Peptides against a protein of PDB entry 4Z63. Designs and how they scored, part 3

Target 1, 334 residues: chain A of PDB entry 4Z63
Amino acid sequence: LCLGMNDLTGNIPEDLFHLKRLNLLGIQENRLSGSLSREIRNLSSLVRLDVSWNLFSGEIPDVFDELPQLKFFLGQTNGFIGGIPKSLANSPSLNLLNLRNNSLSGRLMLNCTAMIALNSLDLGTNRFNGRLPENLPDCKRLKNVNLARNTFHGQVPESFKNFESLSYFSLSNSSLANISSALGILQHCKNLTTLVLTLNFHGEALPDDSSLHFEKLKVLVVANCRLTGSMPRWLSSSNELQLLDLSWNRLTGAIPSWIGDFKALFYLDLSNNSFTGEIPKSLTKLESLTSRNISVNEPSPDFPFFMKRNESARALQYNQIFGFPPTIELGHNN

## One batch from the design tools (peptide; made by RFdiffusion4, then SolubleMPNN)

Design b1_p8_2_s1 (from b1_p8_2 with H3S Y6T)
Fold by OpenDDE base, seed 2:
Structure b1_p8_2_s1 (fold): chain B 334 residues (1-334), chain A 8 residues (1-8)
Amino acid sequence: as target 1 above (334 residues)
Amino acid sequence: SSSWLTTE
């Protein structure tokens, strides 16, 4: 049953939950309100539940043990409060959980040993607090993780060295500290292609450690951290780099010539730093900026990117990395 | 640019 993209209001009729053979329930992009009914438990054949972009409130019901076929739960952009229900945090069937832009709170706890099918997690823009869950690497299929705009404390857990499934990771604006430790840990994530760390590590030094290596890194965003230091030499080994945003830092020194050696680099933002010297001539030779054929068919994160002009402004949403225009931004340097 | 990228 697909009723998305309408102007539906009120609660879900209780009789809808009598549809025991229902595999797909999509009611997204409406004005549905109230609590999400516990009677969802009656939808024992449910594979996909999409309640996103509504006015739902209250706690998410703890009924996911009665939904053994549920693979997709989309609840982004609602007013949900409380934690992740225990049955949801233990779901062996769940592949994708999207609860971005809610009011969920408490410690983030997932039973990753039980969540054997989880491959995508978006919990960005919530009120989770405490530390990052050390057991996330136990979610052996977890590829896509957005935890942006939560109040995590401390550093990236050492256990994330073992996060082999991780490909797309955002921790933007999550009160994280120790960028040197974070990069030192995350370099062990062999499948990591996208790393977003914007609005963390306030005033720290960007490490220039030649021992750091991100072999598969395509997207690096570490903007608005007030980071000191220079362009990191270790980044020159990330030959697949497509997008680099280091804007709104306090980086100094020259822009190195090796920045023009990235064959796939089509988006570069180094603006609002303290870089000096000449613009490398190699930037004028970037193949990705001269060739018309950017391959649009590469795997991308499940989470959107947002181009923000200020912390309170509505951001432009980009659902795909290749939705960004070819860009070189070097403005507001010395 | 007067902007930066996030996933918020």
Scores: peptide ipSAE 0.593, ipTM 0.942, DockQ to the pose 0.734
Fold by OpenDDE base, seed 5:
Structure b1_p8_2_s1 (fold): chain B 334 residues (1-334), chain A 8 residues (1-8)
Amino acid sequence: as target 1 above (334 residues)
Amino acid sequence: SSSWLTTE
């Protein structure tokens, strides 16, 4: 049943929960309000639940033990409060959980040993606090993780060295500290292709440790951290780099010539730094900017990117990395 | 640019 993209108001009719054979319930992009009914438990055949972009409030019901086939739960952009229900945090069937842009709070806890199918997690823009969950690497299929805009104070857990499934990771605006430790840990994530660390590590030094290596890194975003230092030499070994945003830092020195050696680099933002010297001539030879053959078919993060101009503005949303125009931004270097 | 990238 797909009723998305309407002006539906009120609550879900109780009789809808009698649909025991229902595999898909999509009621996204409406004005549905009130609590999400516990009677969802009666939808025992449910594979996909999409309640996103509504006015739902209250706690998410702890009924996911009664939904053994549920693979997809999309609840982004609602008013949900409380924690992740225990049954949801233990769901062995769940592949994708999207609860971005809610009011969920407390410690983030997932039973990753039980969540054997979880491959995508978006909990961005919530009120989770405490530390990052050290057991996330136990989610052996977890590929996509957005935890942006939560209050995860402290450092990236050392356990994330073992996060082999991790491919797309965002911790933007999560009050993280110790960028040197974070990068030193995350370099061990052999499948990591996208790393977003914007609005963390406030005023720290960007490490220039040549021992750091991100073999498969395609997207690096470490914007608006007020980072000091220079363009990091370790990044030159990330031969697959497609997007680099280091804007709104305090980076100094020259833009190195090796930045033009990235054959796939189509988006470069180094703006609002303190870079000096000449623009590398190698940037004028970026194959991605001169050739039309950007392979559009590369896997991207499930989480959206937002181009923010200020903290309060509605950001332009980009669902795909390839949705970014080819860009070189070197402005406002003083 | 007066902008930066996030996922929030």
Scores: peptide ipSAE 0.582, ipTM 0.939, DockQ to the pose 0.729
Fold by OpenDDE base, seed 3:
Structure b1_p8_2_s1 (fold): chain B 334 residues (1-334), chain A 8 residues (1-8)
Amino acid sequence: as target 1 above (334 residues)
Amino acid sequence: SSSWLTTE
């Protein structure tokens, strides 16, 4: 049953929960309000539940143990409060959980040992607090993780050295500290292609440790951290780099010539730094800007990117990396 | 540019 993108109001009719053979319930992008009914437990055949972009409130009901076929739960952009219910945090069937842009709070706890099928997690823009969950690497299929805009004080856990499934990771605006430790840990994530760390590590030095290596890194975003230092030499070994945003930092020195050696680099933002010297001639020879179409068929994060001009402005949403126009931004440097 | 990228 797909009823998304309407002007439906009120609550879900209780009789809908009698549909025991229902595999897909999509009621996204409406004005549905009130609590999400506990009676969703009666939908024992449910594979996909999409309640996103509504006015739901209250706690998410703890009934996911009665939904053994549920693979997809999308609840982003609602007013949900409380925590992730225990049955959801222990779901062995769940592949994707999206609860972005809610009012969920407390410590983030997932039983990753039980969540054997979880491959995508979006909990961005909530009120989770405490530390990053150290057991996330125990989610052996977890590939896509957005935890942006929560209050995860401290450092990236050392356990994330073992996060082999991790490919797309965002921790933007999560009150993280120690960028040197974070990069030193995350370099061990052999499948990591997208790393977003914007609005963390306030005023720290961007490490220039030549021992750092991100072999498969395609997207690096570390914007608006007020980072000091220079363009890191270790980044030159990330031969697959497609997108680099280091804007709104305090980086100094020259833009190195090796920045033009990235054959796939099509988006470069180094704006609002303190870079000096000449623009490398190698940037004028970037193959991606001169001759090659970006591969539209490349895997992308499940979470969108937002181009923010200020904290209060409506951000431009980009669902795919290829949605970015070919860009070189070097403005507002010394 | 006066913009930066996030996932928020």
Scores: peptide ipSAE 0.596, ipTM 0.943, DockQ to the pose 0.749
Fold by OpenDDE base, seed 1:
Structure b1_p8_2_s1 (fold): chain B 334 residues (1-334), chain A 8 residues (1-8)
Amino acid sequence: as target 1 above (334 residues)
Amino acid sequence: SSSWLTTE
């Protein structure tokens, strides 16, 4: 049953929960309000639940133990409060959980040893607090992780050295500290292709340690951190780099010539730094900017990117990395 | 640019 993209209001009719053979319920992009009924437990055949982009409030009901086939739960952009229900945090069937842009709070706790199918997690823009959950690497299929805009004070856990499934990771605006430790840990994530760390590490030095290596890194975003230092030499070994945003930092020195050696680099933002010297001539030879054949079909993160101009401004949303226009932005340097 | 990228 798909009722998305309407002007539906009020609660879900209780009789809808009598549909025991229902595999797909989509009621997204409406004005549905009130609590999400616990009677969703009666939908024992449910594979996909999409309640996203509504006005739901209250706690998410703890009934996911009665939904043994549930693979997809989409609840982004609602008013949900409380924590992740215990039954949801222990779901062995769940592949994707998206609860981005809610009011969920407390410590983030997932039973990763039980969540054997979880591959995508978006909890961005919530009110989670405390530390990053050290057991996330125990979610052995977890590939996509957005935890942006929560209050995860402290450092990236040492256990994330073992996060072999991790491919797409965002921790933007999560009150993280110690960028040197974070990068030193995350370099061990052999499948990591996308790393977003925007609005963390405020005023720290960007490490220029030649021992750092991100072999498969395609997307690096470390914007608006007020980072000091220079263009990091270790990044030159990330030969697959497609997108680099280091804008709104305090980086100094020259833009190195090796920045033009990235054959796949189509988006470069180094704006609002303190870079000096000449623009490298190698940037004019970027193959990705001269050849039209950017493979539009490459895997991308499940989480969207937002281009923010100001804290209060409506951001432009980009659902795919290749949705970005080819860009070289070097403005507002010295 | 007066913009930066995030996933928020």
Scores: peptide ipSAE 0.601, ipTM 0.944, DockQ to the pose 0.762

Design b1_p8_2_s2 (from b1_p8_2, 3 letters changed)
Fold by OpenDDE base, seed 3:
Structure b1_p8_2_s2 (fold): chain B 334 residues (1-334), chain A 8 residues (1-8)
Amino acid sequence: as target 1 above (334 residues)
Amino acid sequence: SSSYLTTE
């Protein structure tokens, strides 16, 4: 049953929960309000539940042990409070959990050993606090992780060296510290293609350790951190780099010529830094800017990117990396 | 532009 993108109001009729053969319930993009009914437990055949973009409030009901076929739970952009229910945090069937832009709070806890099918997790823009969950690497299929705009004090856990499934990682604006440790850990994530660390590590030095290596890195965003240092030499070995944003830092020195050697680099933002010297001639030879064949069919993060002018401004949303126009931004470097 | 990329 798909009833998304309407003006439906009130609660879900209770009789709907008698549909024991229902595989898909989509009621997203409505004005449904109140608590999400516990009676969803009666939908024993449910594979997909989409309640996103509504006015739901209260706690998410702890009934996911009665939903053995549930693969997709989308609840983004609601007013949910409390934590992740225990049955949801232990779901062996769940592939995707999206609870972005809610009011969930407390310590983030998932039983990753039980969540054997989880491949996408979006908990961005919530009120989670404490440390990053050290056991996320135990989610052996977890590929996409957005934890942006939560309050995770401290550092990236050392256990993330073993996060082999991780491909897309967003930690923007999460009060993280120690960029050197973070990069030193995350370089071990062999499948990591997208890393977003914007609005963390305030005033730290961007490490220029030649031992750092990100083999599969395509997207690196470390903007608005007030980072000091220079263009990191270790980045030159990331031959698959497509998008680089290091804007709004305090980076100094020359823009190195090797930045033009990235065959796939189509988006470069180094604006609002303190770079000096000449613009490398190699930037004028970027194949991605001269050839029309950007391979649009590459896997992308499940989480959107936002282009912000300031912290309070409405951001432009980009659902795909290839939605960005080919860009070289070097402005405001003096 | 004076913009930067982030996630939320």
Scores: peptide ipSAE 0.659, ipTM 0.953, DockQ to the pose 0.809
Fold by OpenDDE base, seed 2:
Structure b1_p8_2_s2 (fold): chain B 334 residues (1-334), chain A 8 residues (1-8)
Amino acid sequence: as target 1 above (334 residues)
Amino acid sequence: SSSYLTTE
């Protein structure tokens, strides 16, 4: 049953929950309100539940133990409160959980040893607090993780050295500290292609440690952290780099010539730093900016990017990395 | 002012 993209209001009719053979329920992009009924437990054949972009409130019902076929739960952009219900946090069938832009709170706890199918997690823009869950690497299929705009005070857990499944990781604006430790840990994530760390590590030094290596890194965004230091030499080994944003920091020194050696680099933002010297001539020879063949078919994160002028500004949303125009921004430097 | 990228 697909009823998305309408102007439906009120609650879900209770009789809908009698549809025991229903595999797909899509009611997204409506004006549905109230609590999500516990009676969804009666939809024992449900594979996909999409309630996103509504006015739902209250706690998410703890009925997911009665939904053994559920693979996709999309609840982004609602008013849900409370935590992740225990049955959802233990779901062995769930592949994708998207609860971005809600009011979920407390400690983030997932039973990753039970969540054997989880491959995508989006909990961005919630009210989770405490520390990053140390057991996330136990979610052995977890590839896409957005935890941006929560309050995860402290450091990236040491256990994330073992996060082999991790490919796309967003931690923007999550009150993280110790960038040196974070990068030292995350370099062990061999499948990591996208790393977004904007609005963390306030005033720390960007490490220039030649021992750091991100072999598969395509997208690095560490903007608006007030980071000190210079362009890190370890980044020169990330030969697959496509997008680099280090804007709104306090980085100094010259822009190194090796920045122009990235064959796939089509988006570079080093603006609003304290870089000095000449613009490297190698930047004028970037193949990605001169060739028309940007491969649009590369895997991308499930979470959107946002371009902001300031923390309070309305953001432009980009659902795909290749939605960015080829860009070199070097403005507002010395 | 320049823009910056983030996630939400």
Scores: peptide ipSAE 0.658, ipTM 0.951, DockQ to the pose 0.794
Fold by OpenDDE base, seed 1:
Structure b1_p8_2_s2 (fold): chain B 334 residues (1-334), chain A 8 residues (1-8)
Amino acid sequence: as target 1 above (334 residues)
Amino acid sequence: SSSYLTTE
C-alpha cells in the first residue's frame, strides 16, 4: 500500500494493521501525527515500512520481533523520542534503518551480532549521547553509516580498525575529538570510499603523517573544523579522489601541485582557509573538469549531503555525489 | 560567502 506524497492527516487507521499479508506500507510525505501504533506488530508479512516525512511523535513501539521479514524501516523526519527499541536493535532481518532527523535520545546501542543483515544505518540529526558504539564493526554487512549531528563525545573507537564493511561514513557535527586518532583508525577501513567529518575536532591540527593511507577514498569532507596545518601529504596517495572539501578551516601554506594529479577530482573546496602562494597550474588540467563525463552510475552513500553557507542557513540537498556541479572553490583565503 | 558540506 503506497499512500506517500499526499496531505493525509491524523493517525493511521487501526484497521490498516489488520492487513496481515501486506509486504509494503508507504505513507511517507504526509501530515500523519500521533504515536506509531504498536499494532504494526500485526503486519507479520511486512518487508518495507516507510513512515518518513510525517508528524509522528512518541516512542517507536518495541514490536519488531513480530516483524520477521522487515528489511526496510524508514522513519526519517518525524518527532520520534526515546531510544531505538530493543527488538529493532536486535532485528536479524533489517537491511536498512533510517531514523534521521528525529528526537531519539540516550545511548546508541545496537546488537550488531544479531543485526546480521544491516547494511545501511542513518541516525543523523538526533539527540543520541555518550560515546560511539564500539561494537558497530560487529555489524558485518554495515556499509552506509550516518551518525551526524549527535553528541558522541570523545574519540573514534579503536575497534573501528576492524570495520571492514564500512564504505560510506559520516560523523559530521558529533562533538568528536582527536582527528589524528580518528584518521589513524579509519585508514584501516579498507572499503572506506566516503568520509565526512565536518564540524568536529575544533581547532586541532590536521595531521600531515606520511604513514596515513586511504587507498579507496573518493570523498573526503573535513570542513568547518578550524583545523590548523597544511594540505596533508598522505592525501596525495588517494588516487581515486573525486570530492575534497576542506573549507572553513585554518589551513596554511601552498596548495600543492599534486592536487591536479587526481584524474577523477571534480569537486574541490578549499575556500575560507589561509592558503598562500599561486594557484597550481595542474588544477587547470584536471581531466574530470576538461574532458570526462563523470559516470553518474557510481555507487553513492544512502545519506544525503547538504551544502550550507553557514550553520543557520537552509542547506541545498544533494542525494548523489554526482549531483554536485564540477567545482573549484578557492575563495576567501586571506 | 563560501559553503561547506555536511550530512546533517
Scores: peptide ipSAE 0.639, ipTM 0.946, DockQ to the pose 0.757
Fold by OpenDDE base, seed 5:
Structure b1_p8_2_s2 (fold): chain B 334 residues (1-334), chain A 8 residues (1-8)
Amino acid sequence: as target 1 above (334 residues)
Amino acid sequence: SSSYLTTE
């Protein structure tokens, strides 16, 4: 049943929960309000539940043990409060959980040993607090993780050295500290292609440790951290780099010539730093900017990117990295 | 640019 993109109001009719053969319930992009009914438990055949972009409130019902086929739960952009219910945090069937832009709170806890199918997690823009869950690497299929805009005090857990499934990771605006430790840990994530660390590490030094290596890194975003230092030499070994945003830092020194050696680099933002010297001539030879043949079919994060302007509440949303125009931004360097 | 990238 797909009723998305309407102007439906009120609650879900209780009789809808008698549909025991229902595999897909999509009621997204409406004005449905109230609590998400516990009677969802009656939808024993449910594979996909999409309640996103509504006005739902209250706690998410702890009924996911009664939904053994549920693979997709999309609840982004609602008013959900409380924690992740225990049955959801233990779901062996769940592939994707999207609860971005809610009011979920408390310590983030997932039973990753039980969540054997979880491959995508978006909990961005919630009120989770405490530390990052050290057991996330136990989610052996977890590829996409957005935890942005939560209050995770402290450092990236050392256990994340073992996060082999991790490909797309955002911790943007999560009150993280110790960028040197974070990068030193995350370099061990052999499948990591996208790393977003914007609005963390306030005023720290960007490490220029030549021992750091991100073999498969395609997207690095570490914007608006007030980072000191220079363009990190270790980044020159990330030959697959497609997008680099280091804007709104306090980076100094020259823009190195090796920045133009990235054959796939189509988006570069180094704006609002303190870079000096000449613009490298190698930037004028970026193949990605001269050739139209950027492979559009590359896997992308499930989480959206937002181009946030400091003064505007409305960010431009980009669902795909390839949705970004080819960009070189070097403005506002002093 | 007056913008930066995030996922929030």
Scores: peptide ipSAE 0.609, ipTM 0.947, DockQ to the pose 0.754

